Peptides against a protein of PDB entry 6EJA. Designs and how they scored, part 182

Target 1, 276 residues: chain A of PDB entry 6EJA
Amino acid sequence: VEYMPANPVRIAFVLVVHGRASRQLQRMFKAIYHKDHFYYIHVDKRSNYLHRQVLQVSRQYSNVRVTPWRMATIWGGASLLSTYLQSMRDLLEMTDWPWDFFINLSAADYPIRTNDQLVAFLSRYRDMNFLKSHGRDNARFIRKQGLDRLFLECDAHMWRLGDRRIPEGIAVDGGSDWFLLNRRFVEYVTFSTDDLVTKMKQFYSYTLLPAESFFHTVLENSPHCDTMVDNNLRITNWNRKLGCKCQYKHIVDWCGCSPNDFKPQDFHRFQQTARP

## One batch from the design tools (peptide; made by RFdiffusion4, then SolubleMPNN)

Design b2_p28_1_s4 (from b2_p28_1, 14 letters changed)
Fold by OpenDDE base, seed 2:
Structure b2_p28_1_s4 (fold): chain B 276 residues (1-276), chain A 28 residues (1-28)
Amino acid sequence: as target 1 above (276 residues)
Amino acid sequence: SEEFLEELREYIETHESIPSIYGEGEPL
């Protein structure tokens, strides 16, 4: 049901970008930009050209900021989770940005429906967290993800060091690394000192593709577990036939899959947001 | 709630299922 909420949610969009694809980023930005939301962009430490371009954009829009710190990230690297966690902390400390939801974005993944519909829906269900689970056998998921393996990110490589055990008493889950998290849960993940959050942060610092499992696992084992919705409200440019060729084994000691970036001709599939 | 589920179904209706990206195991 579409309606105009009395207290519409405001979204903090987090973008983790790398390379030199400034035009692609610009297209994505145009597609998802709205004056009522906030955009926090991390540029890979090695992507100086892109960083300069993004800084230029951030100077033009008051609701766009760039992380003052920059991580060197790789596909599947544990540092991606660190990036998200630090971004969450930063966003919580930005008192002038009253956001209600955290939403990460990439060129391969966009929210479905219009901005108005998204805002209306999230405003009605602002207490929920939206994470899509893998929908398969959990043991198989653990095995395929390598969650029972110890990884170390070093020298732009994910080194497999050996085997490890899943922490006792933890129900592991995961799936898409694109999600919508409410501020309350982000606060919990960021500031909680309980055993769950502490142990999971440690565990996932040595995990391959940590964002595909960390937030799912923490949420489902936390006092906030009843807020989980098994849907991330996304459309992803997924082509398993093209994206699952173990093409990253030069970077990580594991095989994985990736979606493809949307092309300009694909943007007709998305409704445009209000632009300045 | 059932109301939520109905709203969710309506919201995601006509959209493709959300694929999950995940690891594929040890390299061959």
Scores: peptide ipSAE 0.341, ipTM 0.843, DockQ to the pose 0.097
Fold by OpenDDE base, seed 3:
Structure b2_p28_1_s4 (fold): chain B 276 residues (1-276), chain A 28 residues (1-28)
Amino acid sequence: as target 1 above (276 residues)
Amino acid sequence: SEEFLEELREYIETHESIPSIYGEGEPL
């Protein structure tokens, strides 16, 4: 879809970054930066060098901000969802940033199309939310995700405490933790006091890999359920052979997978996009 | 709508579905 929309959507890109991969972040930033969008970056509390680097970037661009708060996050940690939720609240309170979509990004995933194509598409379908489901057996998903298990994030570890039940009346779904959410749904998630949002926030505060399931589940059980599109418009650098070796067992009481950061040699896989 | 589905198909082209990062996750 390529056309010039009369009222183009503006995107709030949210990046949750850690470590010392400043060069990779810079490459990604250059690839996704546009003057009409907004960029809100959370740097892990422990990553002070990276924080300084990101602050330098934020000083150069008026549409780039860094979270004034910083969390210590771990792979699979419940704190990642907290980070997203707080960033959503912050972004909604930024009256000078009239964004229409929330999009999270990492070095492991990129939009499929160019900025113009993305904006055109989202402008045409601005009332939709884009979340990719797992596409498998839901019971298997719940089991493999450990959604029926209670986790506690403490001391940079996800402790499995025991079994739990899915809240009654809730249809759980999930998949990719990379999504595109419209402002209206973000407002709902942020400010609603209904039973669904309240229960799910509580439930997912003790959940492993919460971002892979929280927004899917909330959306599908909400009054906004008809806005779901089962696609996140991303290309992810997924390699199960490399990413599924239970490499996080020292951090979480569970075995999981992760995609890999894109490297320059990987960018040939992109279609209709300008990548470094 | 069918129009939306067609445009979505065109947008995503023939890209493979994105798997969840849980993969073949197992309890320890």
Scores: peptide ipSAE 0.233, ipTM 0.766, DockQ to the pose 0.111
Fold by OpenDDE base, seed 4:
Structure b2_p28_1_s4 (fold): chain B 276 residues (1-276), chain A 28 residues (1-28)
Amino acid sequence: as target 1 above (276 residues)
Amino acid sequence: SEEFLEELREYIETHESIPSIYGEGEPL
């Protein structure tokens, strides 16, 4: 799509950051910043230095805010979903931020087009939700993800407690935990009291890697199911040969993978026309 | 719609959307 929309969408970018990678975060922020979008940043409770730095940035820009609450997140932890859900609620309650799409970002996952192209595309398809499915055998996906296992996040560890059943009548799906969700669907997830949302929130509070499956599953089983697009409009820096070594077994009672961060020179893949 | 699918194909023509699946099963 190559046109200028009359009413361009505004995006709420959500960043969940941790550690000491302040310089990398700054570079990423500069690459994705635009005055017409909004940026909501959660800093891990344990990353105090990073938090101070992010607060400093947020004071310089009116469209950048930091979560007043902070969670201690771990790889694969259920708390990541809690972080997203709470941030969604916060963003919906910010009446002075009229955003149209929710987009999470990391240094390992970037949009494939420029900001202008992304805005143009999303402005034309405002009613769609963009999530990438795994594209594998569903039974294998469930097994590999441990969706049929009960996990408890406690003391910075994901404890596997035992087996559990997938809720009856629910079509489970999942894939990338990087997605683009429209405001309407975020409202549904946040405020709906129907059995689906209630049950899934409970189910996924005891789930490993919940963000890879929760939104997919809720969307596909909801009245909004026809808005699903099996593409997250992103490129992810995956090297499974290097990243899949069960390196997180000290944190979670499960094996997993990790992508690599893009290099600073790769930021050209998401270019802004207006920068600070 | 067909129009949407065509525009989507055009949008992603040079890039593949790869699912970021982290789970690999039980620890050894």
Scores: peptide ipSAE 0.267, ipTM 0.810, DockQ to the pose 0.105
Fold by OpenDDE base, seed 5:
Structure b2_p28_1_s4 (fold): chain B 276 residues (1-276), chain A 28 residues (1-28)
Amino acid sequence: as target 1 above (276 residues)
Amino acid sequence: SEEFLEELREYIETHESIPSIYGEGEPL
């Protein structure tokens, strides 16, 4: 991409963090920080040490904020979607942050190009939404995701309550829970009162790993369906041998996989010239 | 559009083979 956009897009980066990995978070933040973008960080309710560290960072930069609310999130929990949805609402209500794209980040998934390249590309295609689909058989995806199962998040556990049906007339899709969504679609998801959004919010409030499917499904069944791009412009540190050990069975009534965090030397994939 | 697809291909050229993170869960 060799474009020099006249009106470059500004990005709201959303980070959902937990644990005690303050140093890793700091390194990641430094790698992705740019003065023209915005950073909204949610820290797990149980991660008080990390919260203090993140607050310290947020006080140093006007374009970094921490959610005033905090959820106790768990792997695969429905609360992760709630966190994103609430963050989206918050960001839309921040009139002093004129962002054009919503991008979530973790230490396991980074943009594949430099900030300038990303901005140039998104500025040219600012009307598109970027979600990567699973690329497999959809029925198999539904089964392996447990989308046909009812889950309840309670007391830091995802309880499998039984079977359920996919809503009629809905084409279910999903894949990566790392995505790039334009402001218009985020507005739709946040404020629409149509049957699709209403039903899907309800459905996915009892869903395992909801972020891997909710936005895909809503987008593809919405009036904005033609804006779907089957690519999230990311590189993911995926190692199935290490990440697929059913290590979360104590948290959820389901087995799953998780990507691994990138090491500091991998941060060059999305390093900024202007750093804190 | 074809133009978009070409730009996208160019953008992701070196990373087309990277796996997406998605659920591979199974019942316990």
Scores: peptide ipSAE 0.165, ipTM 0.745, DockQ to the pose 0.117

Design b2_p28_3_s1 (from b2_p28_3, 10 letters changed)
Fold by OpenDDE base, seed 2:
Structure b2_p28_3_s1 (fold): chain B 276 residues (1-276), chain A 28 residues (1-28)
Amino acid sequence: as target 1 above (276 residues)
Amino acid sequence: SEEALLEELKEWLKEKQPESLSGEGAGL
C-alpha cells in the first residue's frame, strides 16, 4: 500500500527551455502536468518561436506561467544559475502559488515515477532537500569543475579570466545540476543576507556550471545543512543507450540525460515504473 | 554519457587562455 499523505506537497516545476523543441516540451509537459502543482517556464531569450508556443500553453492553465523576463543562457553558463535564482524569487513572491518544493526541469526531462509516488515521497520528507553529490575526491572535484578558475559569461561564451581561490571556511560540494529544494531553503537562498549566501552568489556569478555546485555548497554550509539528502529524485529520461545516466539509491532513483538524449522514439519507455 | 560530455566541455573551457574583457572581472 502506497503512502497517502494527508497534506500532499505541491511542487513548483521550473522549466528552463530553449531551441525549437516545442513538441518535445509539449509531450513532457503533458506527462508532468497536474492541477495541484505549479509550472514556471523560462524560455531562452533567443527562442522566440518556442516562447510563443509556451505562452499559448500558459494561457490555458491557471497554474502555468511564463517568466516575463528572459535570459540568453548558454549551456554551462552562469546565467543558468541566475535564471534559477530569479525564478525562485518570483515564485516566492507569487503568494497565490503555495508550493512546497522547487524542482528544475528541462525539455529533455520526462517522468519515470508517477505523480502520486513523487508527491507521497516528498510529502514524507517535506523538510529535506535533495541534491546528489559527486561522491569523489573533493579536491579532484574542484579541479574538474574549474571552481578554482574565474569565468565570465559574455557574448554567449564562457571566458576564462584567471585563477581564484575557494573562500576559506567553505566546504564546497556539488554533483548533479538537478535538485529538489524545499520552500524553506529556497526562501533562505533568496532572501538571506548572511555572509554565506551573499558570498556564494557572488562567487558563483563567475562559475562554470554553477548549478552543479551552488545549492550543494550553500546548503551544506548553512543552518539548513541537516536537511541535506545526498540523493536526487529526477524526473528524466532513463534511456541508457543514449547516454542517460541513472543512479539507484535506497530512497529514490534518479536519471540524468544530456539534451540530446531525449528521443521521440523512446516515449514508450518513459512511463515505466522501473528501469530495464 | 552525460558526465563524459560535461567533463569534456569543462576541460575545453578551462584550457582557454584568459581573455581581457570589459566589465566586472572580480569574483571572490
Scores: peptide ipSAE 0.016, ipTM 0.413, DockQ to the pose 0.025; fails the geometry check
Fold by OpenDDE base, seed 3:
Structure b2_p28_3_s1 (fold): chain B 276 residues (1-276), chain A 28 residues (1-28)
Amino acid sequence: as target 1 above (276 residues)
Amino acid sequence: SEEALLEELKEWLKEKQPESLSGEGAGL
């Protein structure tokens, strides 16, 4: 549905990027850029060249900022979640950026919908949060994701330390690490001091691929649980070599990548694609 | 197996170096 809403939502796009994908990032950025939205870009601490390039871009646009802090993140690392959480806090503290939705992106993403379509859709569902669940056996998901295992991120590696228990009374869920979250829920995740948020932040600080499960789990166990829509509205990864899958929902058809759907052989493909 | 997949993932992640990534694979 494409229409001009009376009060169009404004989106905070959070881009988490690393490596040397400057051209790819530039293409993606140009495709998603709009004057009414906000762009907050984190560049991996190790990616200095890319950081310089991104800074140059940010100087050209008033609604583009780069994180003053930089983390060394890995694709499946706990630090990735920390990056999102800190970005959320930063964005909430930016009083001059009245955003309504948070969307995470990588340099490999590319929009398959127009800005008008996205804005119209989100304006209609401004009180909802969009996350895609795995749609499988939850026990299998827990095992496959290693949620019952304790991990430590160190030296750009996730080290398995041992087994752990899932917190009692918590309904664990997850799927895609791409999410569309409304400001209200982001505020809750950022500032709430309740047991749920506190315990989950701690739990997921030792979790492999935490972004695929943290927000799902927090949302479903929170007072905001009724706002969940099982659709991530993922902007597509144009790099088909990564083996991304498309997801269809009655609301919108989207494509995305999720590690829980990958097979061991896919890692080799990723390695070949990621390295020259 | 799921366990084997996790081990492969850990090894793959360990090998990831942001500055060594290609333009096509350096998104996240």
Scores: peptide ipSAE 0.016, ipTM 0.410, DockQ to the pose 0.039; fails the geometry check
Fold by OpenDDE base, seed 5:
Structure b2_p28_3_s1 (fold): chain B 276 residues (1-276), chain A 28 residues (1-28)
Amino acid sequence: as target 1 above (276 residues)
Amino acid sequence: SEEALLEELKEWLKEKQPESLSGEGAGL
């Protein structure tokens, strides 16, 4: 018997998309679309064609909106985190969208579970936050992530400026750059003025691949730390050519690998053009 | 693999040296 929650959770899907993958996005969107959920789509500032396509979609559905602001994000850049944070704020300000969970997606993602399964699972664990940790030596993680290094995103490039120290008393963690966060935690991240959130926002403004670590670190050091589940229900990248593997360990286990839509060579192109 | 590519990208980004910056920075 499938678990049927009395009060099913409603999900805000935040889609950060770029390029010209309109077909892929459309397929993914159709696969994840449900009338009870909400879809907030950010299209890279440089992706005008895709933006037009997404706008067309958004006009057809009342629960689909496109960010009025657009950033030129680079993979691994601090701007990506900014995009998520701003999206979170926007979603919290949308009083007509009573969402319970925040889920980030890319155009390359595709669900491996049904909506009912996802909703049932999240409804059961509505007070939890789902973040997948690296599961390795933390010191090694810090080094590999470059968390002990200072970066500056400028002109569509991540510049290494030097070394830095991890703030004292902060247990840094990270792993997947895809997360399922409950509204309460999102509210905390968005509106809290405590030292943790403030310092971490500042710290991660100069961090490489901040989305892989920011929410983990904030959550684990926050009053919400007990809500962490070391599991990511992110949907799989359907582009299996990238080597994404699915491990079904949970009732609703979406195999998520970080979409690497940008390759190192792509950044060379970005460096040649002024950031819009 | 995606993992290998991610690592490559990370290393590539980390190896960049500071130069004269004239573009827009990222903010949170």
Scores: peptide ipSAE 0.019, ipTM 0.397, DockQ to the pose 0.029; fails the geometry check
Fold by OpenDDE base, seed 1:
Structure b2_p28_3_s1 (fold): chain B 276 residues (1-276), chain A 28 residues (1-28)
Amino acid sequence: as target 1 above (276 residues)
Amino acid sequence: SEEALLEELKEWLKEKQPESLSGEGAGL
C-alpha cells in the first residue's frame, strides 16, 4: 500500500558495478535516483572507463559518492563481501548521510516499484531486515552453496582448498545475495566484537558466494534474529520472456533484470521519481 | 594443480546456479 509516511526512511543504495555498460548504469541510476536517498558506488578496480563515468555522475549530485577504494573481485569471490562490509563501514562513518536502510544493487538491477511505494513499505517495517532464504532443505543448501568447502580468493581467482566444517552452534542460512538491511543491523555487523560476527567474518572470508549467506547467517544467529523477513523485495515476475529472472510478490519488489532487456516501450511502466 | 582447481570452481559455479535474480549477480 502506498502512503505518505510521517517519517519516511532514507535509503543508502550501494551500487557494485563493473564492466563498460555506462549507459545502462546511467539508465538504472536515473530510475532509482531520489534526492532524499544516498548512493554509494563501488566500481571494480579493473573498470577504469566505468569509474570515470561514475565519477562524472557523482560530481553532479551531492548525495552520490564513489568509493575511494576499489577492489578487484570475481564472480563468487569473497572480496564481494568485503566490498559490502567496507561500504557499510564507510556509510556508517558518513555522519552527514542519515540513512535508515542499506540496499545493494548492481548495474543490472531495475526498480519495478515506485520510490514512494518502496519508502512507504520500508517506513512501515523500519525495524525489520529483508533477506530471502533458499526455502529448501538446509543440508542441500549447504552442499549446493559449497559452505562445507574452503575457498581462497587469490589473484582474482577463487581456489578450492578442501573441506571444512560449519562452525558449531551456528544455524547457516542463505539464499539471495540481494538484501535490505536496517541501519541497526548494519551497525551490529560492522562494529560488533561478539563471537558470532567475528567468527562469521572469518568463516565467510573463505566462502564461495558469501553475500548469499553471510548476512542471513549472522542475522539469524544474532540478537536481531527476530527482525528477519524472508523476503528481499527483489523477486517479482516482471518479464521472463525477455530473460528477466523475477518472481512477483504483493509487496514492493525490485527486479534484477538489465534495462537492456527492456524495449523502450516498456519503460513507461517504471515510474521514475528521479530528476533529469 | 591450480588450473584444475579453477576448473573445478567454474564447474561448481555452473552447478550452483546463484540465487541472484540477475545473471550478473551482485554486479559480477
Scores: peptide ipSAE 0.020, ipTM 0.452, DockQ to the pose 0.045; fails the geometry check

Design b2_p28_3_s2 (from b2_p28_3, 10 letters changed)
Fold by OpenDDE base, seed 1:
Structure b2_p28_3_s2 (fold): chain B 276 residues (1-276), chain A 28 residues (1-28)
Amino acid sequence: as target 1 above (276 residues)
Amino acid sequence: SEAALQEELKKWLSEEQPESYRGRGAGL
C-alpha cells in the first residue's frame, strides 16, 4: 500500500513547446495529466499551428492554460530563461491555482515514478528544491557551458560577443535544465530585489543555456541554499554520440548536446491515477 | 533528515538510474 499524504502537493507543470508535433504533445500531455495539478503551456511564437492545437486542448480542461504571450525561442537561447521566469510570475499571480511545486517537462526528460509516488515524495519534502548538478569539475563546466562568454540572442541566433567575468563572490553551479522548485523559492526568484537575484538575472540574460545554471546558482548563493537537493527525479534519454555533433552551430556560436525524445512506450514511467 | 532523504532518493532511483548530467555545453 502506497503512502497517501494528508496534504498532497499540487504541481504546476510548465511546458515549453515548438514545432508541429501536436500528436507527440498530446501523448505527452496524456501521460502527465492529472486533475489535481496545473499545466501552463508556452508555444513558440513561430509555431502557430501548434498554438492552435494547444489552445483547443486548453479549452477542454480547467487546469490547463496557455501563455497569452509567446516568445521566439531557440536552442540555448537566453529567451528560454525569460520564458520560465515570466511563467513563474504568471503562475504566482494565478491565485486560483494553488500550486506547491514548479516542474518543467519535455519529451526528452520525464519523471521516473508514478504521479502518486511523486506527489507522496514531494509532499514529504515540500521545503526542498530539486536540481541536478553536473557532478564534474566546475571550472570545466564553466568553460564548456561558455559561462565566461557573453552572448546576445538576436534574430533567432545566439551571438558570442566576447569574454566576461563570473561575478565575484558567486559560486556558480549548474547541470540539468529540468528541475523541481518549490513555490517559496519561485517566489524568491520572482520577487526578490536583493543583489543576488538582480545581478544573476542580468548576468544570465546574456548566457547560453541559462536554464542549466541560473536556478542552481541562485539557489546555492541564496538564503535558501540549504534546500538544495542534487537530484531532479528525472530520467533523460541521452545518446551523446548522436546528440553531441555540434548540430546547433547554425543557431548558436557554440557547440552543445541534445537528448533524444522518449517514445510513447516510455510514457508509462510517469503514470497518472486519473487521465484525461 | 539528510540521511532519510538520501535513502529515499536511492529508492526513487532504484527503478532506473539516470545518467549523470554533464551539461549540454560542449565548447567552441
Scores: peptide ipSAE 0.213, ipTM 0.786, DockQ to the pose 0.161
Fold by OpenDDE base, seed 5:
Structure b2_p28_3_s2 (fold): chain B 276 residues (1-276), chain A 28 residues (1-28)
Amino acid sequence: as target 1 above (276 residues)
Amino acid sequence: SEAALQEELKKWLSEEQPESYRGRGAGL
């Protein structure tokens, strides 16, 4: 018998997509779509074909919207965080979309188990935030992530400008850039004017792979620190043998890894009651 | 409770998963 919550949470799924792989996006969308949730999709400014395809989808479903603004994003770019932050603001301003959780998705990462199981779980723990930490030496994480380095995103490149210091009094953490954040914390990140949020937004605007650390760091140093759960409740198609070849050196002055897209047969792990 | 949460998390993770995410950064 599955737990049925009296007041089930509703999820705002945020997708940041690029390229020409419309079929992959369509498969993912079909796998994750549910009528009770909301889908907010950002398409890279350069991906016009994909944008047209996504717009067509959004016109078919009332709970699917496309960002009216579009950014040119790059792998590891600081602009990815900006995209999430702006999306969060937009979603908070959508009074007709009463979402309870913010969840970002990609073709390489999606929630495990069924929609009903996810909703039941999140409804039980609606006051928690789910961010997966790196689970290793923090100093090593900082070094490998380049958090002690200053980066500038310009002309579709992440330029390493030099060294920088981690702000004093801040406990830096991070790990996965795939997370589940409750509305209350998203509100805090979006509207707080405290020193923490202000400083971290500034700091991470010059950070490589900012989404892997920003929300972790802000949460752990905030009044909401007790709401952190070290789990992102999802599967990432991670194959380091294939994804860790420093393949983005032409885009960023750093080496990193990338997960791989799931194959069609993998999407059965997340099921919804109503398919498009 | 925290204990209940941890137990449910264990159940959630009981499914076969690929390698755990450890961060994308690798340095230079």
Scores: peptide ipSAE 0.129, ipTM 0.746, DockQ to the pose 0.172; fails the geometry check
Fold by OpenDDE base, seed 3:
Structure b2_p28_3_s2 (fold): chain B 276 residues (1-276), chain A 28 residues (1-28)
Amino acid sequence: as target 1 above (276 residues)
Amino acid sequence: SEAALQEELKKWLSEEQPESYRGRGAGL
């Protein structure tokens, strides 16, 4: 049983979707939908069928919008970060959507616990940012992520151009690309013109899997560094034995892994986490 | 408080898989 906060936080859920997995999206949407939250959905530029389906949903719910712009994104592409950054800007400009937290979701990731529990928790810790770090050797993380390599996204491919240096004075961190960011930090990332944000935006525009480390790195090196919580409050359908086979070599000049989309048979795990 | 936060986080930590957060990158 969770208490009802006096001033409950409202969440802007951002979904970046592609392909034809409309049923999966529908399941996820139904699982996370609440009238007091906001849902901003980006559909890949190439996924026209899915776009039509998502538009239908957006017409049925006043708190669901679809990005008027659409990017062609690829696995590990720098454009994913661009998508998040642009969506953040859009959401900040939506004065009729008073959201307090930014939360991204995919079919491979769900919030742990009930909406009420999540809202209650975030309402108590509304000044915090929730990013899960890799929790291992940072040098290994940098090497495995290819952060010391320069990548260019072009023609639906991530081209590895060569080696690069990590900017001096920057403590690089990262881990999960699913996070919960408070509005204040999103404002900082969106509008700050300081050297950190400027430099990191430039650096990560040539980075593989940028969302897995951009926000971590910016936050930890920013004046907001004390707001970081090393937990993303997620349950991820992760199985590296299945999802880590360098299956993206045709898209990126790097080896990568992915979690799996939740299937109906996987939903029993939510029952385990959904406890009063 | 920090202590309260850590206590609450145990709810989520117990459901986490360490391998889920080490990053998608796997090198060359």
Scores: peptide ipSAE 0.410, ipTM 0.860, DockQ to the pose 0.173
Fold by OpenDDE base, seed 4:
Structure b2_p28_3_s2 (fold): chain B 276 residues (1-276), chain A 28 residues (1-28)
Amino acid sequence: as target 1 above (276 residues)
Amino acid sequence: SEAALQEELKKWLSEEQPESYRGRGAGL
């Protein structure tokens, strides 16, 4: 029996999708959809067929919207962070969507447990932010992520321009780019004019895999640092034997890994949601 | 409390997760 909170949190799910994965997206959407939550979907600028399909879905559900702007995102590109930041701003400006948490999703990463369990848990800890850190040697993380390297996203490629220094006084952290952020922190990231947010936005605009580190770093160095929980409540389909072959060198001047999309057979392990 | 949160998190996760980040280094 799950406890029902008196004031249950409402979630803004943000989906950044691309390619021809319409069926996969449909399965994921069905798995996570709930009438009390909100869904904001960004479709890659180059994925017109998928965009048409997503628009069709958005017309069927009042709590589903598609970004009117579209970016051409690439693996590891700085534009992914831009996509999230702009989505956050949009969501904050949607006064008719009173969401409490920002949760990004992909086909490779799903919340575990049921919707009721997730809502109950987040309702109890609504003042917390959930970001999973790498949990190992931070220097190794920095080195492997190339955080001490300057990158430029241009012409659908992440160009490595040279070395750079991490800003003084900043404790860099990171890990999973799948997270749960409360509205208060999203507001801070979106609207703060302090040196931390300003400098980090600039720094990460030239960063490889920015979403794996930006929010961690900003949070841990911010006045909200005590709200961090080192857990993203997710299951991510990591199979490094398959997904770790430096297969993205044609896109980025770096070596990286990628998780694999979950199969339909795996959905029993994911969040279950009630629908009207 | 922090302790209570940690206990709940232990119950929440049914399995250990591998390293979560993608970068492997220059590799060029």
Scores: peptide ipSAE 0.440, ipTM 0.884, DockQ to the pose 0.117

